# Ledger of designs, part 120: peptides against a protein of PDB entry 4N7V

Target 1, 222 residues: chain A of PDB entry 4N7V
Amino acid sequence: TLRSITSPLVAHRLKPIRQKTKKAVVSILDSEEVCVELVKEYASQEYVKEVLQISSDGNTITIYYPNGGRGFPLADRPPSPTDNISRYSFDNLPEKYWRKYQYASRFVQLVRSKSPKITYFTRYAKCILMENSPGADFEVWFYDGVKIHKTEDFIQVIEKTGKSYTLKSESEVNSLKEEIKMYMDHANEGHRICLALESIISEEERKTRSAPFFPIIIGRKP

## One batch from the design tools (peptide; made by RFdiffusion4, then SolubleMPNN)

Design b2_p21_5_s2 (from b2_p21_5 with E1S E8K A13E E15K)
Fold by OpenDDE base, seed 1:
Structure b2_p21_5_s2 (fold): chain B 222 residues (1-222), chain A 21 residues (1-21)
Amino acid sequence: as target 1 above (222 residues)
Amino acid sequence: SEEEEEEKELEEEFKEIEEKL
């Protein structure tokens, strides 16, 4: 099943973006819908031959073939669905479209990993919890130039000198120089606070059922 | 198959996206 390969994408709260490659254009729209445009070149002109338009919650996929399958000239936005429209639920999506959906999903997840959900200013750093899940990325930008980037898989450290390295185990973290441990301790505390606030704010958001509370900024740059 | 080729192409293109974002 498609569900065994990927979960429904979630594009809520993401800013519009359009990214072109040779054969595809992937976009997050103002509506928070996600579009994959399949591009072909004819006579030095690019045409969109197929479009997958995915709802913001990933559960509805609209597929259409612009201009009766002849293609529509590539523009700054997806062509309008005027003809040859099919609509599918996530669980009913034909297998031939699964890779294209996965492409969209991976793109959304990448954008989420770079999209601030919580920005928290401390005395020493700007901390950012990202939108991706599970295990949201967490970045700490120290005002003195040190950077720590935490993901589910690793911790990247950039020192004041510009030296960078990646830590993949607790043993490597424990072997850090004392000066770097201080930065790590601060990063971990900032991370804990952001996760706690995310939980509290999300619960209040659920109760209120109003406009989203995220993204949120806590504190101010000193 | 044509589908397998399209899949490989999309995977290669995704790497380009990862580098640009």
Scores: peptide ipSAE 0.288, ipTM 0.863, DockQ to the pose 0.892
Fold by OpenDDE base, seed 2:
Structure b2_p21_5_s2 (fold): chain B 222 residues (1-222), chain A 21 residues (1-21)
Amino acid sequence: as target 1 above (222 residues)
Amino acid sequence: SEEEEEEKELEEEFKEIEEKL
């Protein structure tokens, strides 16, 4: 099933973006829908031959073939759906479209990993919890130039000297120099606080059923 | 198949996106 490969994409709260490659254009729209445009080149002109438009919650996929399958000239936005529109739920998406959906999903996940959900300014650093899930990316930009980037899979450290390394185990973290441990401790505290705030804010958001509370900024730059 | 080649192309192109973002 498609679900065994990927979960429904979640594009909520993401800013509009359009990324072009040779064969595709992927976009997050103002509506928070995601579009994959499949591009073909003919006589030095690019044409959109197929479009997957995916709802912001990833559960509805609309597929259409612009201009009756003849293609529509590539523009600054996806062509509007006209005729020969197919609509699928996530669980009913034909297998032939799974890779294209996965492409969209991976793009959204990448954008989410770079989209601030919570920005928290401490005395020593700017901390950022990102939108991706599970295990949201967490970045700490120390004002002295040290950077720590935490993901679900690793911790990257960039020291003042520009020396960069990746930690993938607790043993490696425990083996850090004392001076680096101080930065790590601060990063971990900032992370804990951001996660706690995320939980509290999300619960309040659920109760109020209002407009999204995220993204949020806590504190101010010193 | 054309679909398999398109799949490979999309995978390669995604790496380009990863580098740009």
Scores: peptide ipSAE 0.290, ipTM 0.865, DockQ to the pose 0.777
Fold by OpenDDE base, seed 3:
Structure b2_p21_5_s2 (fold): chain B 222 residues (1-222), chain A 21 residues (1-21)
Amino acid sequence: as target 1 above (222 residues)
Amino acid sequence: SEEEEEEKELEEEFKEIEEKL
């Protein structure tokens, strides 16, 4: 099943973006819908031959073939759907579209990993919890130039000198110099606070059923 | 098949997106 290889993408709260490669253009629209445009080149002109338009919650996929399958010239936005439209739920998506859906999902997840959900200013750093899940990325920008980037898979440290290294195990974290451990301790505390706030705010959103509270900024830059 | 080649190309092209973002 499609669900065995990916979950429904979640594009809520993401800003519009458009990224082009040779064979595809992937976009997040103002509506928070996600579009994959499949591109072919003919006589030095690029044409959109197929479009997957995915709802912001990832559960509805609309597929259409511009200009009766002849293709539509590539523009600054996806071509409008015409009469020959197929609509699928996530669980009913034909297998031939699974890789294209996965492409959209991976793109959305990447954008989410770079999209602030919580920004928390401490005395020493700007802490940012990102939108991706599970295991949201967490960045700490210390005002003195040190940066720590935590992901589900690793911790990257950039020192004041510009020296960069990646930690992939607890043993490597424990082997850090004491001066770096101080930054790591502060980063971990900021991370704990952001996760606690995310939980509290998400629960209040659930109760009120109001407009989203995220993204949120807590504190001020010193 | 042409479809299998297109799928493989999409996987390779995604690396370009990862580098650009």
Scores: peptide ipSAE 0.292, ipTM 0.865, DockQ to the pose 0.748
Fold by OpenDDE base, seed 5:
Structure b2_p21_5_s2 (fold): chain B 222 residues (1-222), chain A 21 residues (1-21)
Amino acid sequence: as target 1 above (222 residues)
Amino acid sequence: SEEEEEEKELEEEFKEIEEKL
């Protein structure tokens, strides 16, 4: 099943973006829908031959073939659906479209990992919790030049000297120099606070059913 | 197949996206 290889993509709160490659253009629209445009070149002109338009919650996929499959000239936005439109739920998406959906999903997840959800300024650092899930990326930019980037899989440290290294286990974290442990402790505290705030704010969003509260900035740079 | 080739091309092109973001 499609669910065995990916979950429905989540494009909520993402800023519009358009990324072109040779064979495809992937976009997040102002509507927070995600589009994959499959591109073919004919006579030095690029044409969109197929479009997958995915809802912001990833649950609805609209597929269409511009100009009856002849293609539509590539533009600054996806061509509008006009004819021969197919609509699928996530669980009913034909297998032939699974890789294209996965492409969109990976793109959205990448954008989410780079999209601030909570920015928290401490006395020593700018902390940023990202939109990706599970295990959102967390970045700490210390004002003295140290950077810590936490993911679910690793911790990257950039020291004042520019020395960079990646930690993949607790033993490696425990083996850090005492000076770096101080930065890690501060990063962990900032992370804890951001996660706590995320929980509280998300609960209030659920209760109010209002406009999104995120992204949020807490404090200011000293 | 053409589909398998398209899938490989998309995978290769995704690396370009990762580098650009």
Scores: peptide ipSAE 0.294, ipTM 0.866, DockQ to the pose 0.790

Design b2_p21_5_s3 (from b2_p21_5 with A13E E19K K20S)
Fold by OpenDDE base, seed 3:
Structure b2_p21_5_s3 (fold): chain B 222 residues (1-222), chain A 21 residues (1-21)
Amino acid sequence: as target 1 above (222 residues)
Amino acid sequence: EEEEEEEEELEEEFEEIEKSL
C-alpha cells in the first residue's frame, strides 16, 4: 500500500514556493495545496503533460492531463484543471502515481525542515524548531557565530572559525571539547524548551479550535 | 521499462531539488 511507504503529506503553514527540475515542477500554492507538474520538452518548448494536485492534508489527490493530454505550455503556475479530472483518496491512489506522490511528499518534508515552527531567543542564541516530523530539525544560531543544527540523524556543528563537522553518535557528542560542550548544552536546553512549548501550544490549539498559533516567536533578540 | 526509467529519473530530479534548497 502507499501508506506502507509514506504518510500523507502535510503542507499546512508552509509558504508558497515553486521549484523546477528538468522533468518536473513542484509547487506549494497559496491555498497550501501541493502540485506536481510533469514536464516534457518538444521543439525547445516545455509542456506540462500531467498534474497531480494534492490537498494540504495530503488525503485528496486530483489528477488531470492538460489540453486533453496534448500538454499545456509551462508557465509560472500550474495549468487550470480541465473536464477530464480524476480524484482519489490517499488510500485509493493508483500505484502508477505513487512515485509522483512520494516526490511531492519528500519535497514538502524538505520544505518543512526549513520552515520555522517555534523561534526562541535566548541570552546567547536564536533557537528554531522546524515544522518537519517525526524528529523536527532544530537549529541554534549563537550570536557569537557558532551554529548547531540537529536532525533526527545527526548533529552538525559550525565553529566560529568556520570549521564544520557532523556527529552521528552519542559517543562522538561525548568526545567533544569542553568549550563545544557548553554550546551543545545550551542547544539541548533550548531544544527541550521548544519541545515543551510545542506540546503546550498544540494542546491549546486542540482545545480552542481556532486559527493556528504557529509559527510563534518567543523572546527578543538582545 | 519506460515506467522504471521514469521512476529512476524522479529520484535524480529530487537530488537536484535537495541541492537547490
Scores: peptide ipSAE 0.216, ipTM 0.805, DockQ to the pose 0.837
Fold by OpenDDE base, seed 1:
Structure b2_p21_5_s3 (fold): chain B 222 residues (1-222), chain A 21 residues (1-21)
Amino acid sequence: as target 1 above (222 residues)
Amino acid sequence: EEEEEEEEELEEEFEEIEKSL
C-alpha cells in the first residue's frame, strides 16, 4: 500500500514555494495545497502534461491532464484543472502515481525541515526549531559565528574557523573539546526550551481551535 | 522499464531540489 511507503504529506503553515527542475515543477500554493507538474519539452517550449494536486493534509489527490492531454504551456503557477480530472483519496491512489506522490511528500518534508516553527533568541544565539516531524531539525546560530544543526540522525557543527564536522553518536559528542561542549550545552538547552514551548503552545492551540499560533518568535536579538 | 525509468528520473530531479533549497 502507499501507506506502507509514506504517510500523507502535511503542508500546513508552509509558505508558498515553486521549485522547477527539468522534468517537474513542485509547488506549495497559497492554499497550502501541493502541486506536482510533470513537464515535457516540445519545440523548445515546456508544457505541463500532468498535474497532481494534493490537499494540505495529503489525503486528497486530484490528477488532471491539461488541454486534453496535449499539455499546457508552463507558467508561473499550475494550470487550472479543466478536463481529464480524477480525484483519489490517499488510500485509493493508483500505484502508478505513488512515486509522484512520494516526490511531493519528500519535497514537503524537505521544506518543513527548513521552515521555522519556533525561533528563540538567547543571549548567545538564534535557535530555530523546524516544522519537520518526527524529530524536528534544530538549528543554533551563535552570534559569534558558531553553528550547530541537530537532526534526528546527526549533529553538524560549524566552528568559527569554518571547520565543519558531523557527530553521529553520543561518544563523538562526549569527545568534543571543552570549548565546543559549551556551545553544545547551550544548543541542548535551547532545544529543550523550544520543545517544551512547542508542547505548551500546541496544547493551547488545540483548546482554542483558532488560527495557528505557529510560527512563533520568542525573545529578541540582543 | 518505463516505470523504473520514471522513478529514476524523479529521484534525479529530487536531488536537484535538495541542492537548490
Scores: peptide ipSAE 0.213, ipTM 0.804, DockQ to the pose 0.917
Fold by OpenDDE base, seed 4:
Structure b2_p21_5_s3 (fold): chain B 222 residues (1-222), chain A 21 residues (1-21)
Amino acid sequence: as target 1 above (222 residues)
Amino acid sequence: EEEEEEEEELEEEFEEIEKSL
């Protein structure tokens, strides 16, 4: 099933963006819907042959073939659905569209990993918890130039000297120089605080059912 | 075969996106 290989994408709170490659254009719209436009070139003109429009919660997929499948000239936005529209739920999406959905999902996850959910200013650093899940990216920009980037898979460290390295295991983290461990300790504390705040705020958001509380900024740069 | 080629092509296309973002 599609669910066995990916979860429904979540584009809520993401800013509009459009990324073009040779064969596709993927975009997040102002409506927070996600569009994958499949592009083909004919006679030195690019045409959109197929569009997957995915709801912001990832649960509804609308597929259409612009201009009766002849294609519509590539523009600055997806062509509007006019005819030959198919609508699917996530669980009923035909297998032939799964890769295209995964493409959209991966794009959304990438954008989410770069989208601040919580910005927290400490005495020593700007901490940012991102929107991606599970295991949201966490960045710490120390005011002295050290950077730590935590993902679910690794920790990247950029030292004051510009030396950069990636840590993929706890053993590697434990082998860090003492001076770097101090930065890591601060990063971990900032991360813990951001996760705690995320939990509390999300619970209040759930209770109130109001407008989104995120993104938020906590504290101020010294 | 054509579907597999399209799938591989989308993966290559995604790598371009990762580099651009």
Scores: peptide ipSAE 0.213, ipTM 0.804, DockQ to the pose 0.868
Fold by OpenDDE base, seed 2:
Structure b2_p21_5_s3 (fold): chain B 222 residues (1-222), chain A 21 residues (1-21)
Amino acid sequence: as target 1 above (222 residues)
Amino acid sequence: EEEEEEEEELEEEFEEIEKSL
């Protein structure tokens, strides 16, 4: 099933973006819908031959073939759906579209990993919890030039000297120099606080059923 | 075959996106 490969994409709160490659254009729209445009080149002109339009919650996929399958000239936005529109739920998406959906999903996940959900300014650093899930990326930009980037899979450290390394185990973290441990301790505290705030804010958001509370900024740059 | 080629192509295309973002 598609669900065994990927979960429904979640594009909520993401800013509009359009990324073009040779064979595709992927977009997040103002509506927070995601579009994959499949591009073919003919006589030095690019044409959109197929479009997948995915709802912001990833559960509805609308597929259409612009201009009756003849293609529509590539523009600055996806062509509007006109004829030969198919609508699928996530669980009923034909297998032939799964990779295209996965492409959209990976793009959204990448954008989410770069989209601030919580920005928290400490005395020593700018901390950022990202939108991706599970295990949201967490970045700490120390004002002295040290950077720590935490993901679900690793911790990247960039020292003041520009020396960069990746930690993949607790043993490696424990083997850090004492000077680096101080930065790590601060990063971990900032991370804990961001996760706690995320939980509290999300619960209030659920109760109020209002407009999204995220993204949020806590504190100010010193 | 064409569908498999299109599938491999999208993976390569995604690597370009990862570099651009």
Scores: peptide ipSAE 0.214, ipTM 0.805, DockQ to the pose 0.838

Design b2_p21_5_s4 (from b2_p21_5 with E5K E8K E19K K20S)
Fold by OpenDDE base, seed 1:
Structure b2_p21_5_s4 (fold): chain B 222 residues (1-222), chain A 21 residues (1-21)
Amino acid sequence: as target 1 above (222 residues)
Amino acid sequence: EEEEKEEKELEEAFEEIEKSL
């Protein structure tokens, strides 16, 4: 099943974006829908031959073939769904579209990993918890130039000198120089605080059923 | 074969996007 290879994408709270490649254009719309435009070149002109429009919750997929399948000239936005429209639920999506859906999902996850959910300013750093899940990315930009990027899989450190390295185990973290450990300790504390705030705010958001509380900014740059 | 080609093209497109974001 499609569910065995990916979950429904979640594009809520993501800002509109349009990324063009040679063969595809992927967009997050103002509506938070996700569009994959499949692009073909003919006579030095790019045409959109197929569009997958995916709902913000990933559960509804609308597939259409612009201009009766002849293609529509590539523009600054997806073409309107006018011809050869099919609508599917996530669980009823034909297998031939699974890779395209997975492409959209990976794009959304990538955007989420770069989308601030919580920005927290400390005395020493700008901390950012991202929108991706599970295991949201966490970035710490120290005002002195040190950067720490935590993911579910690794911790990347960029020192003041520009030296960059990746830590994949607790042993490697424990082997850090004492000066770097101080940055790591601060990053970990900032991370803990962001996760705690995320939990509290998410619960209040659930109770109020109002407009989203995220993204939020806590504190200010000194 | 055409589907495999399309899948490869999409993967290449994703890699391009991944580098650009």
Scores: peptide ipSAE 0.135, ipTM 0.794, DockQ to the pose 0.809
Fold by OpenDDE base, seed 2:
Structure b2_p21_5_s4 (fold): chain B 222 residues (1-222), chain A 21 residues (1-21)
Amino acid sequence: as target 1 above (222 residues)
Amino acid sequence: EEEEKEEKELEEAFEEIEKSL
């Protein structure tokens, strides 16, 4: 099943974006829907031959073939669905579209990993918890130039000198120089605080059923 | 074969986008 490969994409709270490649254009719309446009080139003109429009919660996929399958000239936005429209739920999506859905999902996940959910200013750094899940990316930009980027898979450190390295195990983290350990300790504290705040705020969102509270900014740059 | 080619093209497209973001 598609569910065994990926979960429904979640595009909520993402800013509109349009990214073009030679073969595809992927967009997050103002509606937070996600569109994958499959592009073909004929006589130096690009045409959209197929569109997957995915709901913001990833559960509904609308597939259409612009201009009766002849294609529609590539524009600054996806063509409107007019002909050969099919609507699927996530669990009923035909297998032939799974790769295209995965493409959209990976794009959304990438955008989420770069989208601030919580920005927290400390005395020493700007901390950012991102929207991706599980294991949201966490960035710490120290005002003195040190950067720490935590992902589910690794920790990247950029020192003041510009020296960069990646830590993939607890043993490597424990082997850090004392000076770097101080930055790591601060980053970990900021991370803990952001995760705690995320939990509290999310619970309040659930209770109030109001507009999204995220993204949120806590504190200010000193 | 055509599906495999399309899958590869989509993967390449994703990698291109990943580098641009």
Scores: peptide ipSAE 0.139, ipTM 0.796, DockQ to the pose 0.830
Fold by OpenDDE base, seed 4:
Structure b2_p21_5_s4 (fold): chain B 222 residues (1-222), chain A 21 residues (1-21)
Amino acid sequence: as target 1 above (222 residues)
Amino acid sequence: EEEEKEEKELEEAFEEIEKSL
């Protein structure tokens, strides 16, 4: 099933973006819908031959073939769905479109990993919890130039000297120099706080059914 | 074969985007 490969993408709260490659254009619209435009080149002109438009919650996929499948000239936005339209739910999406959906999902996840959900200013650093899930990216920008980037898979450290390295195990983390451990401790505390705030705020959002509270900024730069 | 080619092209496109973001 598609669900065994990926979960429905979630584009909520993401800013509009459009990224073009030779073969595809992927975009997040103002509506928070996600579009994958498949691009073909004919006579030095780029045409959109197929579009997957995915709802912000990832559960509805609209597939259409612009201009009766002849293609529509590539523009600054996806062509409007006017003809050859098929609508699918996530669970009934034909297998032939699974890779394209996965492409959209990976793109959205990447954008989410770069989209601040919580910005928290401490005495020593700017901490940022990102929108991606599970295991949201967490960045700590110390005011003295040290940077720590935590992901689900690794921790990247950039020291004051510009020396950078990646830690992939707890053993490597435990083997850090004492001076770096101090930064790591602060980063971990900031991370804990951001996760706690995320939980509390998300619960309040659920209770109130209000407009989204995220992204939020806690504190101010000293 | 054409589907595999398209899949590869999409993967390459993703990698390009990943480098650009």
Scores: peptide ipSAE 0.143, ipTM 0.799, DockQ to the pose 0.830
Fold by OpenDDE base, seed 5:
Structure b2_p21_5_s4 (fold): chain B 222 residues (1-222), chain A 21 residues (1-21)
Amino acid sequence: as target 1 above (222 residues)
Amino acid sequence: EEEEKEEKELEEAFEEIEKSL
């Protein structure tokens, strides 16, 4: 099943973006829907031959073939669905579209990993918890030039000198120079605080059923 | 064969996007 390969994509709170390649255009719309436009070139003109429009919660996929499958000239936004529209739930999506859905999902996850959910200013750093899940990316920009980037899989450190290295195990973290360990300790504390705040705010958001509380900014640059 | 080609093209497109973000 598609569900055994990927979960429904989540595009909530993402800013609109449109990224064009030679073969496809992927977009997050103002509605937070995700569109994959499959592009073909004929006589030096680019045409959209197929569109997958995915709901913000990833559960509904609308597929259409612009201009009766002849294609529609590539524009600054996806062509509107007019005819020959198929609508599927995530669990009923035909297998032939699974790779295209995965493409959209990977794009959304990439955008989420670069989208601030919580920005927290400490005395020493700007901390940013991103929107991706599970294991949201966490960046710490120290005001003195040190940067720490935490992901679920690794920790990247950029020192004041510009020296960069990646840590992939606890043993490597434990082998850090004492001076770098101080930065790591601060980063970890900032991370803990952001996760705690995310939990609290998300719970209040659920209770109130109000407009989204995220993204948020806590504190200010000194 | 056409599906495999399309899958490869989409993967290449994703890699291009990944570099652009």
Scores: peptide ipSAE 0.143, ipTM 0.800, DockQ to the pose 0.859

